# Ledger of designs, part 157: peptides against a protein of PDB entry 3ZOQ

Target 1, 223 residues: chain A of PDB entry 3ZOQ
Amino acid sequence: QLLQDSWWNQLKEEFEKPYYQELREMLKREYAEQTIYPDSRDIFNALHYTSYDDVKVVILGQDPYHGPGQAQGLSFSVKPGVKQPPSLKNIFLELQQDIGCSIPNHGSLVSWAKQGVLLLNTVLTVRRGQANSHKGKGWERLTDRIIDVLSERERPVIFILWGRHAQMKKERIDTSKHFIIESTHPSPFSARNGFFGSRPFSRANAYLEKMGEAPIDWCIKDL

## One batch from the design tools (peptide; made by RFdiffusion4, then SolubleMPNN)

Design b2_p25_1_s3 (from b2_p25_1, 12 letters changed)
Fold by OpenDDE base, seed 3:
Structure b2_p25_1_s3 (fold): chain B 223 residues (1-223), chain A 25 residues (1-25)
Amino acid sequence: as target 1 above (223 residues)
Amino acid sequence: SEAARQEELRKKEEAEKELFEKLEK
């Protein structure tokens, strides 16, 4: 099954709803009149790289990076050649301490996505320099549906929920079937209060092993 | 490597094309 087909089957009804049509029209205006990130072709990269059926792990973000060239359409990920944002640096520090991976010379998490890590932001676009500028415009309803259809899936999913915003989605997840890994956010403002030492990567792999699935190779090679 | 990156981007484009064709319906 193609990555695109599996998500289409799950989400096709959403795209016909008025809220999404309104969102689409809004986005057309935004992209025409302002600088919006990510590139319009990258908005759905999380779904492009990770099919519905192939999702093993979900990592939720809030909204895309709002600086030039940063947003890659994947939560926390940045394009190669882009300086690693502070939260991402902390993610790699925890990765190193958790399972011994080296710190990569880039910030692309595409290798995770290709292995079944859905790197989903709850809001998928942002105006340049204006964090959360597209909050409440319709993305949350679509991404809630993404969480819902994953929660309804029989095959278990591991949800990694860093920080309060992501943890608010826990109510949508059937914890009788799915696994939750929670900690504070990797942001410098919160990482020392629980993110560091939370060992989300080894814990995720432990759950995958219990499920009889292949673990994620979290280590990222240099480019 | 840069070569690997370019291949990755190519695969992404193919995936995007297929997905957006459906999303635009």
Scores: peptide ipSAE 0.022, ipTM 0.480, DockQ to the pose 0.018; fails the geometry check
Fold by OpenDDE base, seed 2:
Structure b2_p25_1_s3 (fold): chain B 223 residues (1-223), chain A 25 residues (1-25)
Amino acid sequence: as target 1 above (223 residues)
Amino acid sequence: SEAARQEELRKKEEAEKELFEKLEK
């Protein structure tokens, strides 16, 4: 099966639906004819690293980085050895100011994923050099379902929603059970308008503590 | 364990690879 059991139980029906079959056919053509990111083996990395039951925090992105070697199937994350994109740099700056973490010498957020931070893009693939090129092709329906099944989960989740695109998903989240942390996007174009100083990391950990859960170690070690 | 997690990750990555290999045919 494509996904580990906890996610498969939640999502298996989606993979049988016509929309996903159409998406799959589209992806077949795209990967055959174009350079698509991430690698096809990395598309569902967010779900591989963070099981349904282990999700503590969700950080929503839009779509993968579209440059060579960047995307690794995790929102905002880049493979080791890849220059940190501007938004990611700002994330680390806020991390440093929020809870005192050092700026890592790489951009991989895998350590967050392994701790229960679901680094989910709403669209999971992109053409090289063409941001949002796979928007509206079916991914959004699947990722909406991911949000839905998390929202339906009894155990609370913390959703970190940076920017308008992510915040549009708020309507799908049961705020009677789950927590939402919102700010402007970490992009250089918006970070100074609310992202900096929003302290999402300490706030997330505060919620986790209230829930009786272990906080996330947001600090990332150098490689 | 971390080893078990890595193995599971590898298996899933392999499954994805197989999926797309089939799709590319």
Scores: peptide ipSAE 0.088, ipTM 0.675, DockQ to the pose 0.016; fails the geometry check
Fold by OpenDDE base, seed 5:
Structure b2_p25_1_s3 (fold): chain B 223 residues (1-223), chain A 25 residues (1-25)
Amino acid sequence: as target 1 above (223 residues)
Amino acid sequence: SEAARQEELRKKEEAEKELFEKLEK
């Protein structure tokens, strides 16, 4: 797929590697034989909406939602008209408590992506109804490289790492240059154990302002 | 002990992961 020039410059070598070629061939078969999410044209939406140079904040997810019409190529985000998953509801609850945003009537986080919030899943595709069905197929190597090239960037990035899966990526992040915001996952299982009250949105903006960058408008307008 | 702490963290991680998978439905 075509990527923005800034990402292409960072990732072009990965696309030539055998692992990615094998991944691509696998995906071709999967999309032909199975129902795969998101739409093949939406796989790299996180990179499409947020260029390498424009990344201000990274929010890591695991893999796409596996229900019909849900995934749109952005971590935690769902297409308009789709019921908000429990974790996303909790994200919006924390958003409200943190900075006073109203709960939106949809679950699309595209407005964040357009402002420099890279909504990256570590695995970018999934079979319908089969969570993590594309785990270990090559996506993690590519997305690790995405984290690496961001870590190598001189301009600081804020990494929001919810839950232990995301936090495992901390070893790849140069914390002398970049900022980490960690808490438990927004899932109902863990949200009350640290996610609620963690105030990641105001904290992220505080870092951005300290660095002389424009803060994120985290509030999402109704559609 | 550190080993016990790590095991507890592992258990919590697995539980969180399992729930996350369920929430994607």
Scores: peptide ipSAE 0.015, ipTM 0.393, DockQ to the pose 0.170
Fold by OpenDDE base, seed 4:
Formats: C-alpha cells, sequence, structure tokens
Structure b2_p25_1_s3 (fold): chain B 223 residues (1-223), chain A 25 residues (1-25)
C-alpha cells in the first residue's frame, strides 16, 4: 500500500477514485517529459513523517518549490544544503522572536514533521520553474480530504493558516473541536502586515499544553 | 525505533517511486 496504515485507513478510497487515477496518469506523463518536483518518492513525505494519529499541528502551503534540489515533500521545507527561500527565512525570524530559537544553517523542517507537525501543501507536485503548473489537476481534492479527515478526528488539531490560500480551507475545519492560528503569509510581500509578531509557535504550544499534550520543540539544530 | 521508522519511510518512498519510475527520464 502507498501510505502507512493510519493514513491509508482514512484515504484509501480516494486513490481508487477516477480523479486520482487521472491525476496519476497526468503525473506519469509529466515526470516522463519534464522535470517535476519533488522526486516522485518524496511526494507524500508529509504523510510519511507524520501519521494520522500523531498529527498535532498542520501548516498548509500551496505547492512545492520549483527550483533544483529544493522541494522535499514538506511545505516550506527545503533539503539540507539548499539556500533558505525568503518565506522560510521569515519563518525562522519569527521563530527566533517568538520563542528564542537560533536560525539554523539549513532549511529542513523534518524535525517538526517527526514531532507531529503535518507540513502539507495543497498541491503536491510542480514543474521546474513553473509555479502552480499542477494546480487544478486533482491534488486539491485529495488534500481537501486530508483536511476533512483531520477535522473529523476527535483528538483536536491546531491548524496554522498563513495567507489567504491556506485560510480558504478554514471552512472545512470544525472550529468547535480544532484550533486555528491565522496571520498573513511569511512572504516578504506580506510578512510585515501581520506574520511578524503573530507568534504562531508559542501559541500552538499553548494550545497543546491546554490539551495535556507535549509541546513541539520548534528549535532546529544545525546539521 | 528510529531504524524501524527509517525502514518504513524507505518502503513508502519505494512505493511512491513505483508510481512513476517506469516513465521517468
Amino acid sequence: as target 1 above (223 residues)
Amino acid sequence: SEAARQEELRKKEEAEKELFEKLEK
């Protein structure tokens, strides 16, 4: 099976649906004819690192980075050795100001994922150099279902929604059970309009503590 | 264990690769 048991039990029916089969066929052509990111083995990394039951926090992104060696199947995250993109730099700046973490010498957020932070893009693939090139091809239906099954979960989840695109998913989240942290996007174009000073990391941990759960260690060690 | 987690991750990565590998350049 494609996914670990906890996610497979929630999503297996989606993979049998025509929309996903069409998406898969499209992706086969794309990967054959063009350079597509991330590597095909990394497409579902967010679900591989964070099981359905272990999700504590969700951070939504749009689509993967479209430059060589960047995308690793986790929203906002880049492989070690890759220059930190502007939005990620701002995330680390806010992290430093919020809870005092040092800025790491890499951009990998795998340590967050391993602690229960689901780093989910709404679109999971992209053509090299062509942002949003795989928008509207079927990924959004699958990732909407991911949000839905998390919303249906009894154990509360914290959703961090940066920017309008992510915030549009709020309508799918049962806010009577789950917590929402919203601000402007960490992009240089919007970060000063509300992202900086929003303190999403300490706020997320405050919710976790109220729920009797262990907080996330957001600080990232150098590699 | 971390080793078990890494092995599970590897298996899932291989499963993903099998979706597209036959046509990838």
Scores: peptide ipSAE 0.127, ipTM 0.708, DockQ to the pose 0.017

Design b2_p25_1_s4 (from b2_p25_1, 17 letters changed)
Fold by OpenDDE base, seed 4:
Structure b2_p25_1_s4 (fold): chain B 223 residues (1-223), chain A 25 residues (1-25)
Amino acid sequence: as target 1 above (223 residues)
Amino acid sequence: DEAARQAALAELAAAEEKLWEELQK
């Protein structure tokens, strides 16, 4: 039986629209002709790990990492055994300073996803070595709809918006009902201008507690 | 090669099918 608050109930109409069919055909060509990330089986991992009803926090990214073995289908996350990218290292530094978590020996954020942190990129695929190569191909329309249906949900959500790209989505969020945490991006080029010291993890948990919800265990165990 | 192309297409189709099955739970 279809659950009332499932992603299917929220998104089924999108998958039938022409734009998604065109995106699907584009992806078939891209994966056939070029090296595309993430693995095709991992494209929708954000929706697989976090159901519509279980979303507590949203962290928006732009597009996947474009290097070999990096992208995991979750924003900012990398597969175990892969060197942590600079932005992710800064995320863990802020996590340590904010709530005292140790720096993990890997970069997988799957433990966050399983607790209700939707790690959503606005674009879900990329060509090897070509950042933003799948921009404007249809992903943004689907991911905008994901933001819209979360904004329409009665149960409040916390949106963490790092940098200008993510903050542009604020216009789609009902700020009378949902909570926004904004700062500069964790990138080395911007982190010192507001990301460090922004304390997004403790602030998110403070909102969850006010709503009577269990906080996120943000600390990541070593593998 | 053509074999690699066909394998990639099959994996993408399987990923989409898996999405639909999981979303319907």
Scores: peptide ipSAE 0.039, ipTM 0.679, DockQ to the pose 0.022
Fold by OpenDDE base, seed 5:
Structure b2_p25_1_s4 (fold): chain B 223 residues (1-223), chain A 25 residues (1-25)
Amino acid sequence: as target 1 above (223 residues)
Amino acid sequence: DEAARQAALAELAAAEEKLWEELQK
């Protein structure tokens, strides 16, 4: 007996819509003709690791890393063995200052995802070396729907919105039910202007505790 | 390389199918 996953119930209708079919056809061409990241098997890793019902926290990214071996289908996360990108390094610096976690020797955030942190990019694919190359191709409509169905959920969600791009999604979030943590982006260009010292990890856990939920163990073990 | 193209298409199709199967479990 096949039980439907919580995401399927929320997103099934999207997969049948023309925009998604067009996106699918585009992706077929792109993966055939170009080097696309992440690996096709990893595109939906955020949904694989974190079910709709298990989402506690959402961290929005823009699009995947566009270098070899980096993207693993989770926002800000990189595969083990890959050098930590500057923004991720700053995330770990803030994590250390916020709640005292050690800086891990890798950049995989899978442990967060498994605890209910939805690491969602608004665009889920990218061409090698071409940031935002798949912007405006249909992903944003799907990921907007993901935000919408989470906003409609009765059980509260915490949205961590770093930078203007993520913050533009605030209009889709019912702030009467859900919590928003906003700061500047962890990028070296903006981190010193508000990201550092924003303490998103302790603040998220404070909201979770207030709701009677288990906090996230944000500390990442070395591999 | 046509073989590489076909392999990439097959991999994408398999990934999508896997997603839908997993979402229905």
Scores: peptide ipSAE 0.031, ipTM 0.676, DockQ to the pose 0.022
Fold by OpenDDE base, seed 1:
Structure b2_p25_1_s4 (fold): chain B 223 residues (1-223), chain A 25 residues (1-25)
Amino acid sequence: as target 1 above (223 residues)
Amino acid sequence: DEAARQAALAELAAAEEKLWEELQK
């Protein structure tokens, strides 16, 4: 029996739709002919680590990091041993300032994912060295559906929307039921214009506590 | 609850494996 909290149960109809079939065929060609990130086994890591019912917080990214060994299927996250990208460094700076966490010696956010933080990119694949190369190919429709089914969920979700791209998804979220935390993007180009000092981590935990949920342990241990 | 979580993860893992197999064709 398929569980209602299963992402497969929530999304299986999408995988049968023509748009996803076209996306799949595109991905087959791309992975065969070019270097695509993340590894094909890691594309759905966000869903793998955080089930539909386990989602407490959503953090939206745009598309995966496009450098070797970086992307691990989680928004903003990089594999252990990989240099922290500028945006991620700023995320950790805000984390430190917000709730006093030490800056970790790695960039893996898997510990957040395991606690119910859905680290979702709107586009789940990218060509090596070519940011947004898989934009408009079908991923956005699937990830929009992910947002939709979460919005429809009875138990409230906290959406953290950094920057304009993520904030454009607000129209899909029932803000009468779900909580939104918005700021500028953690990118060096925008972080000083509102991201720093936005305190998304403490604010998220405050909402969780208000809902009677366990807060997220946002502090990341060194590896 | 944990059993339900594990079942959901197993279902997703199976789906991902199928996708991987298809991507390898």
Scores: peptide ipSAE 0.025, ipTM 0.518, DockQ to the pose 0.016; fails the geometry check
Fold by OpenDDE base, seed 2:
Structure b2_p25_1_s4 (fold): chain B 223 residues (1-223), chain A 25 residues (1-25)
Amino acid sequence: as target 1 above (223 residues)
Amino acid sequence: DEAARQAALAELAAAEEKLWEELQK
């Protein structure tokens, strides 16, 4: 199957499917009746910042942060001015130990996204204060398709799979073409059990170099 | 609040439209 190069070409058929229409109608009700995160304009930021062709690395998250002003449509990322969540703090600690980056004074990972790091949650919306409230509503089918079309891409991708939830997606990834970096989740509950010392950033760059691609500048500048 | 509800619906619709426009570029 010859895949075309844009997210539109890869996903247009999904947007016409009944499940997505039902998801859309659900989201309309949710955003109208409750506080939903991220902002509706930010739901697809991962796709906005990183085109299908520009994807070098995928980092899978579960669902958005559910606190005020936190989620910005990118997995693990928070808007500037927002306190870094515990998992993100651990990500930056590992980043520092792995490749020597300074810990930034903010939690925005937009600079990664702009370099080809697809920061994809499997579920793209959440109710305020209610983690996983939009689980099983249709997002997983769309995001599975995103993984599938990336897996089908001939140009290799690096998938960083932190924790069991993300690792469940491994079965959808053609490991004959693509690279997988796995560890425990950066959460305080699991980080000491394998995330710390996993060196995902240097390992990702090593794979990129093997593919003849430019490495990611993982270091994040202060704002 | 009905006004807030209508605004939220409009914003979601606008976000989807923006997606279509950007993804087609």
Scores: peptide ipSAE 0.043, ipTM 0.686, DockQ to the pose 0.022

Design b2_p25_2_s1 (from b2_p25_2, 18 letters changed)
Fold by OpenDDE base, seed 4:
Structure b2_p25_2_s1 (fold): chain B 223 residues (1-223), chain A 25 residues (1-25)
Amino acid sequence: as target 1 above (223 residues)
Amino acid sequence: MAADEAEFARLVAELGESAVVDRYF
């Protein structure tokens, strides 16, 4: 997939490395032989919607939703018309309690992405019905590099790290420059243990304001 | 214990480790 110039300049060296070539060959076979999500044209949507220079906030996910029509290349986000998954419902509940936004009638987070919220999964593809099926195939090395080049950026970034998987990436983030918002995962199994009441949206905006940047409009309009 | 381990493995396979691990630790 063709990336924006700002991301291409940061990542072009990765695409030439053997691990990525092996990943691409694997993906060619997977997409040909099995049902893989998201659509191959949507794999890099997080980078398409949010340029390297425009990143204000990063929200890390693990891997895409593995059901039909769900994944759209953005962490936690689902295409319009798709039932909101439990974790996403809890995200919207926290959004409502944090800053008073109404619960939207859809689950698309594209409006966040367009404002500089990088909705990045650490693994960018999955087999239908098989969570983590593309774990350890090369995506993590690329997405680690994405975190690294953001950490190296002079202009600060806010990293929202829900759950232990995302929090494992903290070691790659220069916390002398960048801000971290950590809590338990929004999953029904963990949300009551710290995610609810963590107020990540208002806290992120508070950091943006301190930096002299425009806050994110987190409220999502109905479609 | 075996039942708990099997349930954990099932939940990880369905939901991903990040969504499940916070339940047990």
Scores: peptide ipSAE 0.159, ipTM 0.764, DockQ to the pose 0.129
Fold by OpenDDE base, seed 2:
Structure b2_p25_2_s1 (fold): chain B 223 residues (1-223), chain A 25 residues (1-25)
Amino acid sequence: as target 1 above (223 residues)
Amino acid sequence: MAADEAEFARLVAELGESAVVDRYF
């Protein structure tokens, strides 16, 4: 699968490494033998929608939604027409309380991605009905490299790290250049422990403004 | 960690590790 030139230049060496070749072979078997999400054409959607140079904000997820028609290659995002998962509902509740956006009638975050919000899962594929089924298969090494090359970028990035899994990546981020917004995960099991009221959207925009960059329009229009 | 390991495992399977960890820590 081809990436944009900006990402290709940053990641091309990874794709030649043994770990990625092994991952690729594993994925070939997985997609052939069982139902894997997202669609193979959508695996790198986060990188397709948001070029390396255009990244303003990173939102880290764990792995894709594992239900039919849900995952679209973007963390927390679901395809239009798909019921909003609980965590996403809470994201929109916080969005509403933070900056006054209406709750959209769909769960697609593509509009964020197109504005420079890299919606990156640390693991980019999953078996149907089996959360974390592709954990430890090589994706984490690639996505760590994605974080690394962004951290090495001179132009600052804002990393939004919801929950401990995402927060484990903060050691890879040069905080002398980049900004980190941390809270508990938006899941119903954790959102009331710090996610609600964390105001990640306004805080991200505040950092962007300090950097002299255009803020993200976080409000999502109905379809 | 949760005292109920079975519940923890179930929740991890459903929600992922981060969401569950944040519930108990």
Scores: peptide ipSAE 0.068, ipTM 0.704, DockQ to the pose 0.139
Fold by OpenDDE base, seed 1:
Structure b2_p25_2_s1 (fold): chain B 223 residues (1-223), chain A 25 residues (1-25)
Amino acid sequence: as target 1 above (223 residues)
Amino acid sequence: MAADEAEFARLVAELGESAVVDRYF
């Protein structure tokens, strides 16, 4: 099967639907004819690292980085050895100010994913050098379903929604049951308008503690 | 600078702010 059992049970019906079949056929052509990111084996890394039942926090991104070696199937995350993009740098600055973590010498957020932080992009693939080139091709329907099944889960989830794109998904989240942390986007042009000082990491951990769950160790070690 | 700003604004409108900032600047 494509996904681990917990996600497969939630999403298996989607993979049989015509929209996903069309998406899959499109992706086959794209990967054959174009340079597509991330590697095809890494497309579902967010779901591979964080099971449906283990999700504690969701951080939504738009689509993968479109430069060589950057995308690793996790929102905002870059492979080790890759220069940190501006938004990621600001994420680490806020992390430092919020809870005192040192700025890591790399941009991999895999350690968050392994602790139950679902680093989900709404679109899971992109053409090299062409941001949002796979927008509207079917990924959004699948990732909407991912949000829906998490919203339907009895055990509460914390959704961190940075910027308008992510916040548009709030309508799909049962806010009577789940927790929402909203701010402006960490991008250099928006971070000073609310992202900095929003303290999403300590706030997320505060909710986890209220639920009797272990907090996330947000601090990332150097490699 | 003005031309760059206009191009930036167009790219943001087309691709979204996050995408442009993270990937082009």
Scores: peptide ipSAE 0.139, ipTM 0.737, DockQ to the pose 0.197
Fold by OpenDDE base, seed 5:
Structure b2_p25_2_s1 (fold): chain B 223 residues (1-223), chain A 25 residues (1-25)
Amino acid sequence: as target 1 above (223 residues)
Amino acid sequence: MAADEAEFARLVAELGESAVVDRYF
C-alpha cells in the first residue's frame, strides 16, 4: 500500500527489510487461499487517516476483529452496520460517563482517526474466525517501529494503553517526553476493575491543552 | 454473539485480560 509521505519517511527502511518481504509473501498467500480481514486495501487505514506528523493520541489494540464485515483497519473500530462488540460498547459507556457524549448507533471510530487518534493494532491482519492467527509473522516488528518513531518524535504524543498487552509497549515510550494513560482493558471482564471511571478521553484532552494543541472531539455522530 | 463467560474468564486467567478480547467469541 501507498503510505502518506510522513509515514513513508519514517518506515521506508522497514519495507525493504527481509522480515517485511517475508510478511508480504505470507499475506499474498493468505489473502489468496483464506478469508483474511480487513480487506487488503484497508490494512494500513490507521496510517492513512492519521499522518505521522498529525498523531496526537495513540490507542493500541492487538489484532483485527475476525468476523465478516467488522474490521476496517482501525483498532477497536467496526464498520457501520456491524453490531458493536462488547469492548467497544464499554468504550462508549466510558465516553458517555467521562465527557457526556451520546452512544452512537454505529461503531466506526474514523472520526477519531481523522483528528489525530492513531488507532493501531500491533498485528494488522487476521484469518476469519481465528484470533491471533497472524501473530508472530512480522507485523509486531513493524508496529514496534511505528511506536519507536513516534516516541522519538519531538512533538509529544499521548499513549492510551488499555490492559497488559498494550502496557507492555510502555518500555518503548520516552515517558519524559510523552504522556501515558493506563487502565484495565475495556472488555466486560476487566472494565469494572479500572477502565470504567478512568476517564481517558478528558485526560487526553487535558494533556493536549497543556501542550497548546486542539483537543479531540471524541463525540461520534450517528449515521 | 455473546461470548461464553466461563470460557472467557478461563482464558483471561491463562493469557491475561488484554490477550483475550470480546471479538474472539
Scores: peptide ipSAE 0.048, ipTM 0.669, DockQ to the pose 0.166

